# Peptides against a protein of PDB entry 4ASU, part 290

Target 1, 270 residues: chain A of PDB entry 4ASU
Amino acid sequence: ATLKDITRRLKSIKNIQKITKSMKMVAAAKYARAERELKPARVYGVGSLALYEKADIKTPEDKKKHLIIGVSSDRGLCGAIHSSVAKQMKSEAANLAAAGKEVKIIGVGDKIRSILHRTHSDQFLVTFKEVGRRPPTFGDASVIALELLNSGYEFDEGSIIFNRFRSVISYKTEEKPIFSLDTISSAESMSIYDDIDADVLRNYQEYSLANIIYYSLKESTTSEQSARMTAMDNASKNASEMIDKLTLTFNRTRQAVITKELIEIISGAA
Target 2, 83 residues: chain B of PDB entry 4ASU
Amino acid sequence: FTFASPTQVFFNSANVRQVDVPTQTGAFGILAAHVPTLQVLRPGLVVVHAEDGTTSKYFVSSGSVTVNADSSVQLLAEEAVTL

## One batch from the design tools (peptide; made by RFdiffusion4, then SolubleMPNN)

Design b2_p27_4_s3 (from b2_p27_4, 10 letters changed)
Fold by OpenDDE base, seed 5:
Structure b2_p27_4_s3 (fold): chain B 270 residues (1-270), chain C 83 residues (1-83), chain A 27 residues (1-27)
Amino acid sequence: as target 1 above (270 residues)
Amino acid sequence: as target 2 above (83 residues)
Amino acid sequence: MEEEEKKLEELKKKIEEEEEELKKYEE
C-alpha cells in the first residue's frame, strides 16, 4: 500500500467516524427524551392492559381470525430492533397457522414491511409509515387504532409485538394481547363486570386499543433510540481502532520511504 | 388506584379512600370493594380522597375507568391536569 | 483489517442511503 492509498483510507474512515459520532449524539438526545416520556407511558399502558390480564379473557377455539400488529419504525441503523420484531411475528404467524388460524398482519413502521414483504405480503392489511421521525403521540396511536378498527378485518383476537425497553443496553421483544369487542363482550370472565352498556364497552375498547398502541410505540421508540446509540457508538469505536491501525501503517510506510530516499542519496543512486 | 394520562402519572398503585369520576352515565363514586365495572370518562372533575383525609382535584378529558374484582382501579385519562 | 474496513464502508453507504430517503420524505 502506498502512502497515498493509506491517506485515502484514513480520510474515509475519519469521515465515517465523524458521521457515526454525530448520529450517536442525536440518538442519545432522542433516547434521553424517550426514556423520560416512557415512564408515564408505561404506567398508562400497563394500566390499560390490566383488565385483560386480570379478566383472563379467552377466545373460543372455533374463532379463527387472528391479527398480528408489529411495532417498529421507518428508520434503520439500530441493530436488531426490526429483525427481532419480525422474527417474533414470523414465529407467531407460523404457530397460529399450524393451529388452523387465519392470520393478518399490520405493520407499524415501514421496516417491518420491508422484512416480511416477500414471505408474508398476502397477510398484510396495512403498513403505517412515517414512524420514528418524531416522538409518537397519543394522537398518532389513536389514528392507528381508528384505522385498525375501520379496516374491515373482523379479527377475534390479536397480538401486538414490540420491543420493551429494559435498559440502555437491553430490550426484549414482547407480545401483548388485543381482543375484539365481540370477544370481550362474550367472554365468561367478563360476567363479573356489572351491566356494561354496549356503547360504553365499544368506547372503552377504542381507548384500550389506542392506549396499548401508544404504550407499544413508546417502548419501541425508547428501545430503538438506545439501540441506535449503541450501534453508532460501536461503529465509532471500530472506526477509531481502524484509524489507529492505519496511522501506524502510515508511519511505518513513511519511515520506510524516508529510509529508502536516504540510502539513495548516500549511495548516489537516483 | 392508578391514575394517569399518557404524559403524567398522578397515582400509581396507591391506596385511596374514594375516587369520584365523571362518567358518561353520570357521577360515579368508587369506594373500597366496589363492584367490578368499566366506564368511560366525560370531561369533568375527578376528586381523589386519600386515606389521610387529603382531597385532590383534577380536570380530565376523555378516557376510561376500570374497577377490577381485586379492587384495583385504573383511571386513564387522555388529558388530565391538577387543580 | 480489510474486512473491518469494508464493513465500515458498507455502513457509510447505508447511512447515506437512509439520509437520502429521509430528505425525500421531508420534501
Scores: peptide ipSAE 0.363, ipTM 0.918, DockQ to the pose 0.846
Fold by OpenDDE base, seed 2:
Structure b2_p27_4_s3 (fold): chain B 270 residues (1-270), chain C 83 residues (1-83), chain A 27 residues (1-27)
Amino acid sequence: as target 1 above (270 residues)
Amino acid sequence: as target 2 above (83 residues)
Amino acid sequence: MEEEEKKLEELKKKIEEEEEELKKYEE
């Protein structure tokens, strides 16, 4: 390789390193914010799920309509964040189909659609785009919840699949249940709850859905930013190592060129 | 007793004496032995009575309240502020 | 070394593609 070639390569890799370092810093800032905001969101979201856990709501086997909500974002370069969610969605969809259930899918974030479009396009109800540029708000979650409830698809039960944040280096794809109003109303375990007005229950469910979606978005966002930060850090390190190697090669090549030139001068061969 | 908004936690699995909540059906007092119920919040005052006799007041917008069979309570407000 | 360099170049392309996509959504 000529000095010119090595120089070009160095320039290219240095540029990549600059980009990845910048992206790391941006991701780090977003991660820090997301983590702070996740703390109350987790309490809030887990609190919303408490009913379903305590009441042990079960959907009758004869009910066939199942909704899968995959939570991700529009943005890539975050490791296996999207593929993990998609993988679990596929698995769940296949299992449900094998059990004779009708499965519909909602994607939160465009990446879910991108991954599942070819194989599951007919099962998609809607994809919510413009996710991941800004921190999710409760308002955003409410909009998603409302659109889902007004979609006309009368599911019996569902699953929301998202990445739960564990640490800066770890997330886990998890599934939480969602239930239709009818399923909740008809659940035997709900009999212990005193004289719940139908309107109250409907409103309650709307809040519950919004709460769960909000929670999932916050978990997903935190996981994503953390994963991106890690990915960009790894890329930066790889670039750094490459720069070091190329620099050594450059120096060696330069010395060789100098030596050759000196020999030519001394030998009078020019 | 858990009381939280999407952005703030006021109580997390705390033991309280009584919680007064504004519901669509009226003011509702939650005691330790209250029967399981589900309610939705209306804008109004939440009053938390601690075991030590301390009373805290909050203004909430909309949301939900759940009283479970195990006496756990989840008060989840869309917006809440300490008064 | 060449493989590693290729991977970095591929990453660069992905970054550029993503940036372009993001710009389209902001317009």
Scores: peptide ipSAE 0.360, ipTM 0.918, DockQ to the pose 0.814
Fold by OpenDDE base, seed 3:
Structure b2_p27_4_s3 (fold): chain B 270 residues (1-270), chain C 83 residues (1-83), chain A 27 residues (1-27)
Amino acid sequence: as target 1 above (270 residues)
Amino acid sequence: as target 2 above (83 residues)
Amino acid sequence: MEEEEKKLEELKKKIEEEEEELKKYEE
């Protein structure tokens, strides 16, 4: 490689390093905010799930309609964040299909659709786009919940799949249950709860769904930003190593060129 | 007793004496060993009576309240402020 | 070294593609 070629390569890699470093800083800032906002969101979301855990709500086996909600974002360059959710969605869909269930899929974030489009396009009800540019709000979750409830798909039970944040270097894909109004109202375990007006129960379920979606979005966002930060950091380090290698190559090549020129001068081949 | 909004936690698995909540059917007090129930909040005043005798007041918007068989209570408001 | 460089160049391409997509959605 000529000195010119090496210089061009160096310039390119240095530019990449600058970009990845910048992206790392942006991700770090977003991560810090997300983590702070996740603390109350987790208490709120876990509180909303408490009923389902304590009541041990079971869906009758004769109920066949199952909804899978995958939560991610529109934004890439965050490691295995999207593929992890998609993998679990695929597994769940396959298991449910094998059990004779009808499976429909909702994607929160465009990346889920991008991954699953070829294999599961017929199962998608809707994909919510414009996720991940701004921190998710409860209003956003409410809109998603409302659209889901008004979609006309009368599911019996469902699963929301998202990445739960553990630490800056760790997340885990998890699943939480979603139940229809009919499933909750007919559950034997709910008999201990006082006579609940049908309208009250409907409203309660709407809040519950919004709460769970909000929680999942907050977990997903925090996980995504941490993963992006790590990915960009790794890329920056790789670029740094490459710059060092290319610099050494440049120096060696420069010396070789000088030596060659000197030999040509001495030999009279100029 | 857990009382939270999406952005703020007021109580997290705390022991309280009584919680007064505004529901669509009217305000009611949640005491220890209250029967399990589900209710939806209306905008209004929440009053938390702590075991130490302290009374705290909050204004809440919409939301839900769950009283479970194990006496755990989840008060989840869309918006809440300390008064 | 060439493989590592190729990976970085691919990353650059992905970054540029994502930025372009983001601009299209903002327009």
Scores: peptide ipSAE 0.361, ipTM 0.917, DockQ to the pose 0.822
Fold by OpenDDE base, seed 1:
Structure b2_p27_4_s3 (fold): chain B 270 residues (1-270), chain C 83 residues (1-83), chain A 27 residues (1-27)
Amino acid sequence: as target 1 above (270 residues)
Amino acid sequence: as target 2 above (83 residues)
Amino acid sequence: MEEEEKKLEELKKKIEEEEEELKKYEE
């Protein structure tokens, strides 16, 4: 390799290192914020799920319509964040199909659609884009919940799949149940609750959906930013090592060129 | 008793004597061993009576309240502020 | 070394693609 070639390569890798380092810092800042905001969101979201867990709401086996909501974002470069969600979605869809269920899918974030477009395109109801650029708000979750409720798809039971944040180096893809108004209203386990007005129950269910979606978005965001930070850090380190290697090669090549020139002078071949 | 908004937690699995909540059907008090119920919140005043006699007041917007058979209570407001 | 360099170059391309896609949403 010529000195010119090595210099070009060094310049390229140094530029990559600058970019990845910058992205790491941005991700770190977003992660710090997301982690702080996740604390109350988790209490809020888990609180919303308490009814379904405690009441042990069950969907009759004869009910066939199932909804899967996958939660991620539009933004890549965050390790296995999107593929993990997609993998679990595929697994869940296959299991439900094997059980004779009809499955429809909602994607939160464009990356879900990108991964599943060929194999599951006919199962998608809607994909929400513009996710991940700004921190999710309860308003955003409410919009998604409203769209779901107004989609016209009368599901009986559903699953929301998202990455739950564990630590800066760990997340876990999890699934939480969602239920239609009809399923909740007809559940025997709900009989212990006082006479609930139908309108009240409808409104309650709407809040519940929004709450769960909001919670999933916050978990997903925190996991994603952490994963991106790690990915960019690894890339920066790899670039640094490459720069060191290329620098050594440059120095050796330079010495070789000098030596060659000296030999030519001494030999009279110059 | 859990009382939270999306951005703030006021009570997390706390023991309280009584919680007064504003619901669409009217304001009512949640006491120990209250019957299970589901309600939606209307804008109004929430009053939490602690076991030690301390009373805290909050203004809430929309949301939900759940009283479970195990006496657990989840008060989830879209927006809430301390008064 | 060449393989690692290639991986970094591929990463650069992915970064550029992501940035372009995000720009479309801003328009």
Scores: peptide ipSAE 0.349, ipTM 0.912, DockQ to the pose 0.783; fails the geometry check

Design b2_p27_4_s4 (from b2_p27_4, 10 letters changed)
Fold by OpenDDE base, seed 4:
Structure b2_p27_4_s4 (fold): chain B 270 residues (1-270), chain C 83 residues (1-83), chain A 27 residues (1-27)
Amino acid sequence: as target 1 above (270 residues)
Amino acid sequence: as target 2 above (83 residues)
Amino acid sequence: MEEQEKKLEELEKKLEEEKKEEEEFEK
């Protein structure tokens, strides 16, 4: 490689390093905020899921319509965040299909669609875009919930799949159940609850759906920002190492050129 | 007893004596060993009576309240403020 | 070294893709 080639490559990698360092800092700031906002959101979301865990709602086997909601974002460069969710979605879809269920998919974040569009395009109901630029709000979750409920797909049971935040270096893809109003209303386990007005139950379900979506968004966001921070840090370190290597190569090559020129001068082969 | 909004936690698995909640069907008090029920909140006053006799008041907008068979209660408000 | 270079090239490509996506969103 010529000195010119090495210099060009050095410049390129240095630019990449600047970008990745900048992105790391941005991700770190977003992560810090997300983590703070996740604390109450987790209590809120887990509280909302408590009913389903305690009531042990079972969907009859004859019910075949299943909805999968994958939660991620539109933004890349965050390691395995999107692929992890997509992998779990694929697995769940395959298992449900093998069980004779009809599966439809909703993607929260465009990256889900980008990964699954070739293999699962026919199963997609809707994809929500513009996710991940701003911290998710309860209003955002409510909009998603409303659109889901208005999608016209009469699912019996559903699964929401998202990355749960564990630590700055760890997340886990998890699945939580979603139930239709009909499934909840007809569940034998719900008989212990006092006679609930149908309108009340409907409204309750709407809140529950919004709550779980909100929770999933907060978990996902925190996981994503943490993962991005890590990914950008790793990229910056890798770039640094490459810069060092290329710098050494540059110095060696420069010396070789000088030596060659000296030899040419001495030999008179100008 | 858990009482939270999306942005704030007021009670997390706490023991309380009584919680008065405003629901769409009317206000009711949740006591120990209350029968399991699901309700939707209307805008109004939540009053939490602690075991030590202290009373806390909150204004809530909308949301849900769940009383489970195990006597656990989840009060989840879309918006809530301390009064 | 060759593997690292390949990784950096892949990263560069991803960065460019991300930039394009951002530009499309801002429009």
Scores: peptide ipSAE 0.160, ipTM 0.903, DockQ to the pose 0.832; fails the geometry check
Fold by OpenDDE base, seed 5:
Structure b2_p27_4_s4 (fold): chain B 270 residues (1-270), chain C 83 residues (1-83), chain A 27 residues (1-27)
Amino acid sequence: as target 1 above (270 residues)
Amino acid sequence: as target 2 above (83 residues)
Amino acid sequence: MEEQEKKLEELEKKLEEEKKEEEEFEK
């Protein structure tokens, strides 16, 4: 490699390092906010899931329609955030298909579609885009919930798959159940809930779905920002190491050129 | 008893004496060992009576309230403010 | 910002390629 080539590479890597450092700082700021906002969101979301956990709602085996909601974002450069969700979605879809279930998929965030489009395009109902540019709001979750309910797909049960935040260095892909209104209303375990009006139950289910989606978005966002911060930090460190190596190579090459020139001068003066 | 909005937690697995909630079917008082039920909130006042006799008032918008068989209660409001 | 992210993805790919090239050059 010529000195010119090394210099060009150095310039390129230094620019990358600058970008990755900047992105790290942005991700760190977004992470800090996301973590703060996740605290109440988790209580809220877990509270909404409490019914399904306590009621032990079972879907009859004759019911075949299953909905998978994958929650991620549109943004890349966040490690395995998207691939982890997609992997779990694939696994769940395969298991359900093997059990004779009909599977449909909803993607929250464009990256899920990008990963699964080739293999699961026929199973996609809808993909929600413009996820991850701003912190998710309850309004956003409500819009998604409404779209799901209006999609015309009469699922019996479903799964929402998202990355749950554990720590700045750890997330876990998790699955939570979603149930149709019909499944909830017909569940034997719900018989202990006294004289629930059908309209009340419908409205309750709409809130429940929005609540769960909101919760999943908040968990996903926090996990994503943390993962991005880590990814950008790693990229910055890798760039730094490369800069150091290239700088050493540059110095050695420069010395060799100087030595060669000196020898030529000495040999020519002889 | 859990009472939260998407952005704020007021009670998290707390023990309370009574919670009065505004439901679409009317005023609903949740006492200890209340029968399991699901309700939807209407805009109105929530009154939480603590075991120590302290009473707290909140204004809530829409949402849901769940009373489970194990006597756990989840009050989840879309918006809520302390009064 | 989207343009920057695309640029960064391209840059990351380039960085990985450059890293591979450097590893090949040091061999």
Scores: peptide ipSAE 0.054, ipTM 0.867, DockQ to the pose 0.038; fails the geometry check
Fold by OpenDDE base, seed 2:
Structure b2_p27_4_s4 (fold): chain B 270 residues (1-270), chain C 83 residues (1-83), chain A 27 residues (1-27)
Amino acid sequence: as target 1 above (270 residues)
Amino acid sequence: as target 2 above (83 residues)
Amino acid sequence: MEEQEKKLEELEKKLEEEKKEEEEFEK
């Protein structure tokens, strides 16, 4: 490699390192905020799921319509955040199909669609874009919930798949159940709940869905920002190592050029 | 008893004496031995009576309340403020 | 070496695009 080539490469890698360092800082700031906002959101979301856990709602086997909601974002450069969700979605979809279920998919964030488009395009109901640039709000979750409920797809049960935040260095892809109004209303375990008005139950379900979506978004966001921070840090370190190696190569090559020039001067072979 | 909004936690698995909630069907008092039920919130006052006799008041917008068979209660408001 | 350079350039472009998107959102 010529000195020119090495110099060009050094410049490029230094620029990459600058970008990755900058992105790390941005991700760190967003992570800090997301983590703070996740604390109440987790209590809120887990609270919303309590009914389903306590009532042990089961969907009859003869019910065939299943909805999978994958929660991610539009933005890349965050390690395996998107692929983890997509992998679990694929697995779940395959298992359900093997069981004779009809599966439809909703993607929250464009990356889900990008990954699954080729293999599962016919199963997609809708993809919600513009996710991940701004912290998710309850309003956002409500919009998603409402659109889902108004989509005309009458699912019996479903799964929401998202990355749960564990720590700055760890997340886990998890699945939480969602149930249709009909499934909840017909569940034997719900018989212990006193005289629930149909309208009340409908409204309750709408809140429940919004709550779960909101929770999943907050978990996903926190996981994503932490993963991005880590990814950018790793990229920066790798760039640093490469810069060091190239710098050494540059210095050696430079010395060789100088030596050659000196020899040419001394030998008179111009 | 858990009482939270998306952005704030007021009670997390706390023991309380009584919680008064504004529901669409009317004001509802939740006691420790209340039968399981599901309700939706209307805008109004939530009153939490602690075991020590302390009373706390909150204004809530919309949301849900769940009373489970194990006497656990989840009060989830879209918006809530301490009064 | 050319392939590596191309990959680096592609990464740089992608990183730059992502950075711009982040900066635009923070404003």
Scores: peptide ipSAE 0.167, ipTM 0.901, DockQ to the pose 0.470; fails the geometry check
Fold by OpenDDE base, seed 1:
Structure b2_p27_4_s4 (fold): chain B 270 residues (1-270), chain C 83 residues (1-83), chain A 27 residues (1-27)
Amino acid sequence: as target 1 above (270 residues)
Amino acid sequence: as target 2 above (83 residues)
Amino acid sequence: MEEQEKKLEELEKKLEEEKKEEEEFEK
């Protein structure tokens, strides 16, 4: 490689290192905020799931329509965040299909669609874009919930798949159940609840969906920002090592060029 | 008893004597061993009566309240403020 | 060294894609 080639490569890698370092700092700031906002969101979301856990709502086996909601974002450069969700979605879809269920998919964030478009395109109902640039709000979750309820797809049971935040270095892809109004209304376990008006139950279910979606978005966001921070840090370190190696190569090449020129002068070949 | 909004937690698995909630069907008090029920909140006043006799008041917007068979209560408001 | 170069090239590509997406969002 010529000195010019090495210099060009050094410049390129130094620029990449600057970008990754900047992105790390941005991700760190967003992570800190997301973690703070996740604390109340987790209490709120877990509270919403309490009914389904305590009532032990079961879907009859003859009911075949299943909805999978995958939660991630539009933005890359965050390690295995998107692929982890997609992998679990694929596994769940395959298991349900093997059980004779009809599966439809909703993607929250464009990256889910990007990964699954070839293999599962016909199963997608809708993909929500513009996810991950700003912190998710309850309003955003409500919009997604409303779109789901108005989609016309009459699912019996569903699964929401997202990355749950554990620590700055750890997340886990998890699944939580969602149920249709019909499934909740017909569940035998609901008989212990006082005479609930049908309109009340419908409204309650709408809030429940919005709550669960909101919770999943907050967990996903925190996990993503943490993963991005780590990914950018690793990239910056790798760039630094490459810069050091290329700098050594540059110095050696420079010395070789000087030596060659001296030999040419001494030999009279110049 | 859990009382939270998406952005704030007021009570987390706390023991309380009574909670008064505004529902679409009317305001009612949740006491110990209340029958299981599901209700939707209307904008109004929530009053929490603690075991020590302390009373706290909150204004809530929309949301839900759940009373389970195990006497656990989840009050989840879209927006809530301390009064 | 070749593996590191390949990883850097992949990163460059992803960074360029992300930049394009950001530019499209800002328009």
Scores: peptide ipSAE 0.141, ipTM 0.894, DockQ to the pose 0.871

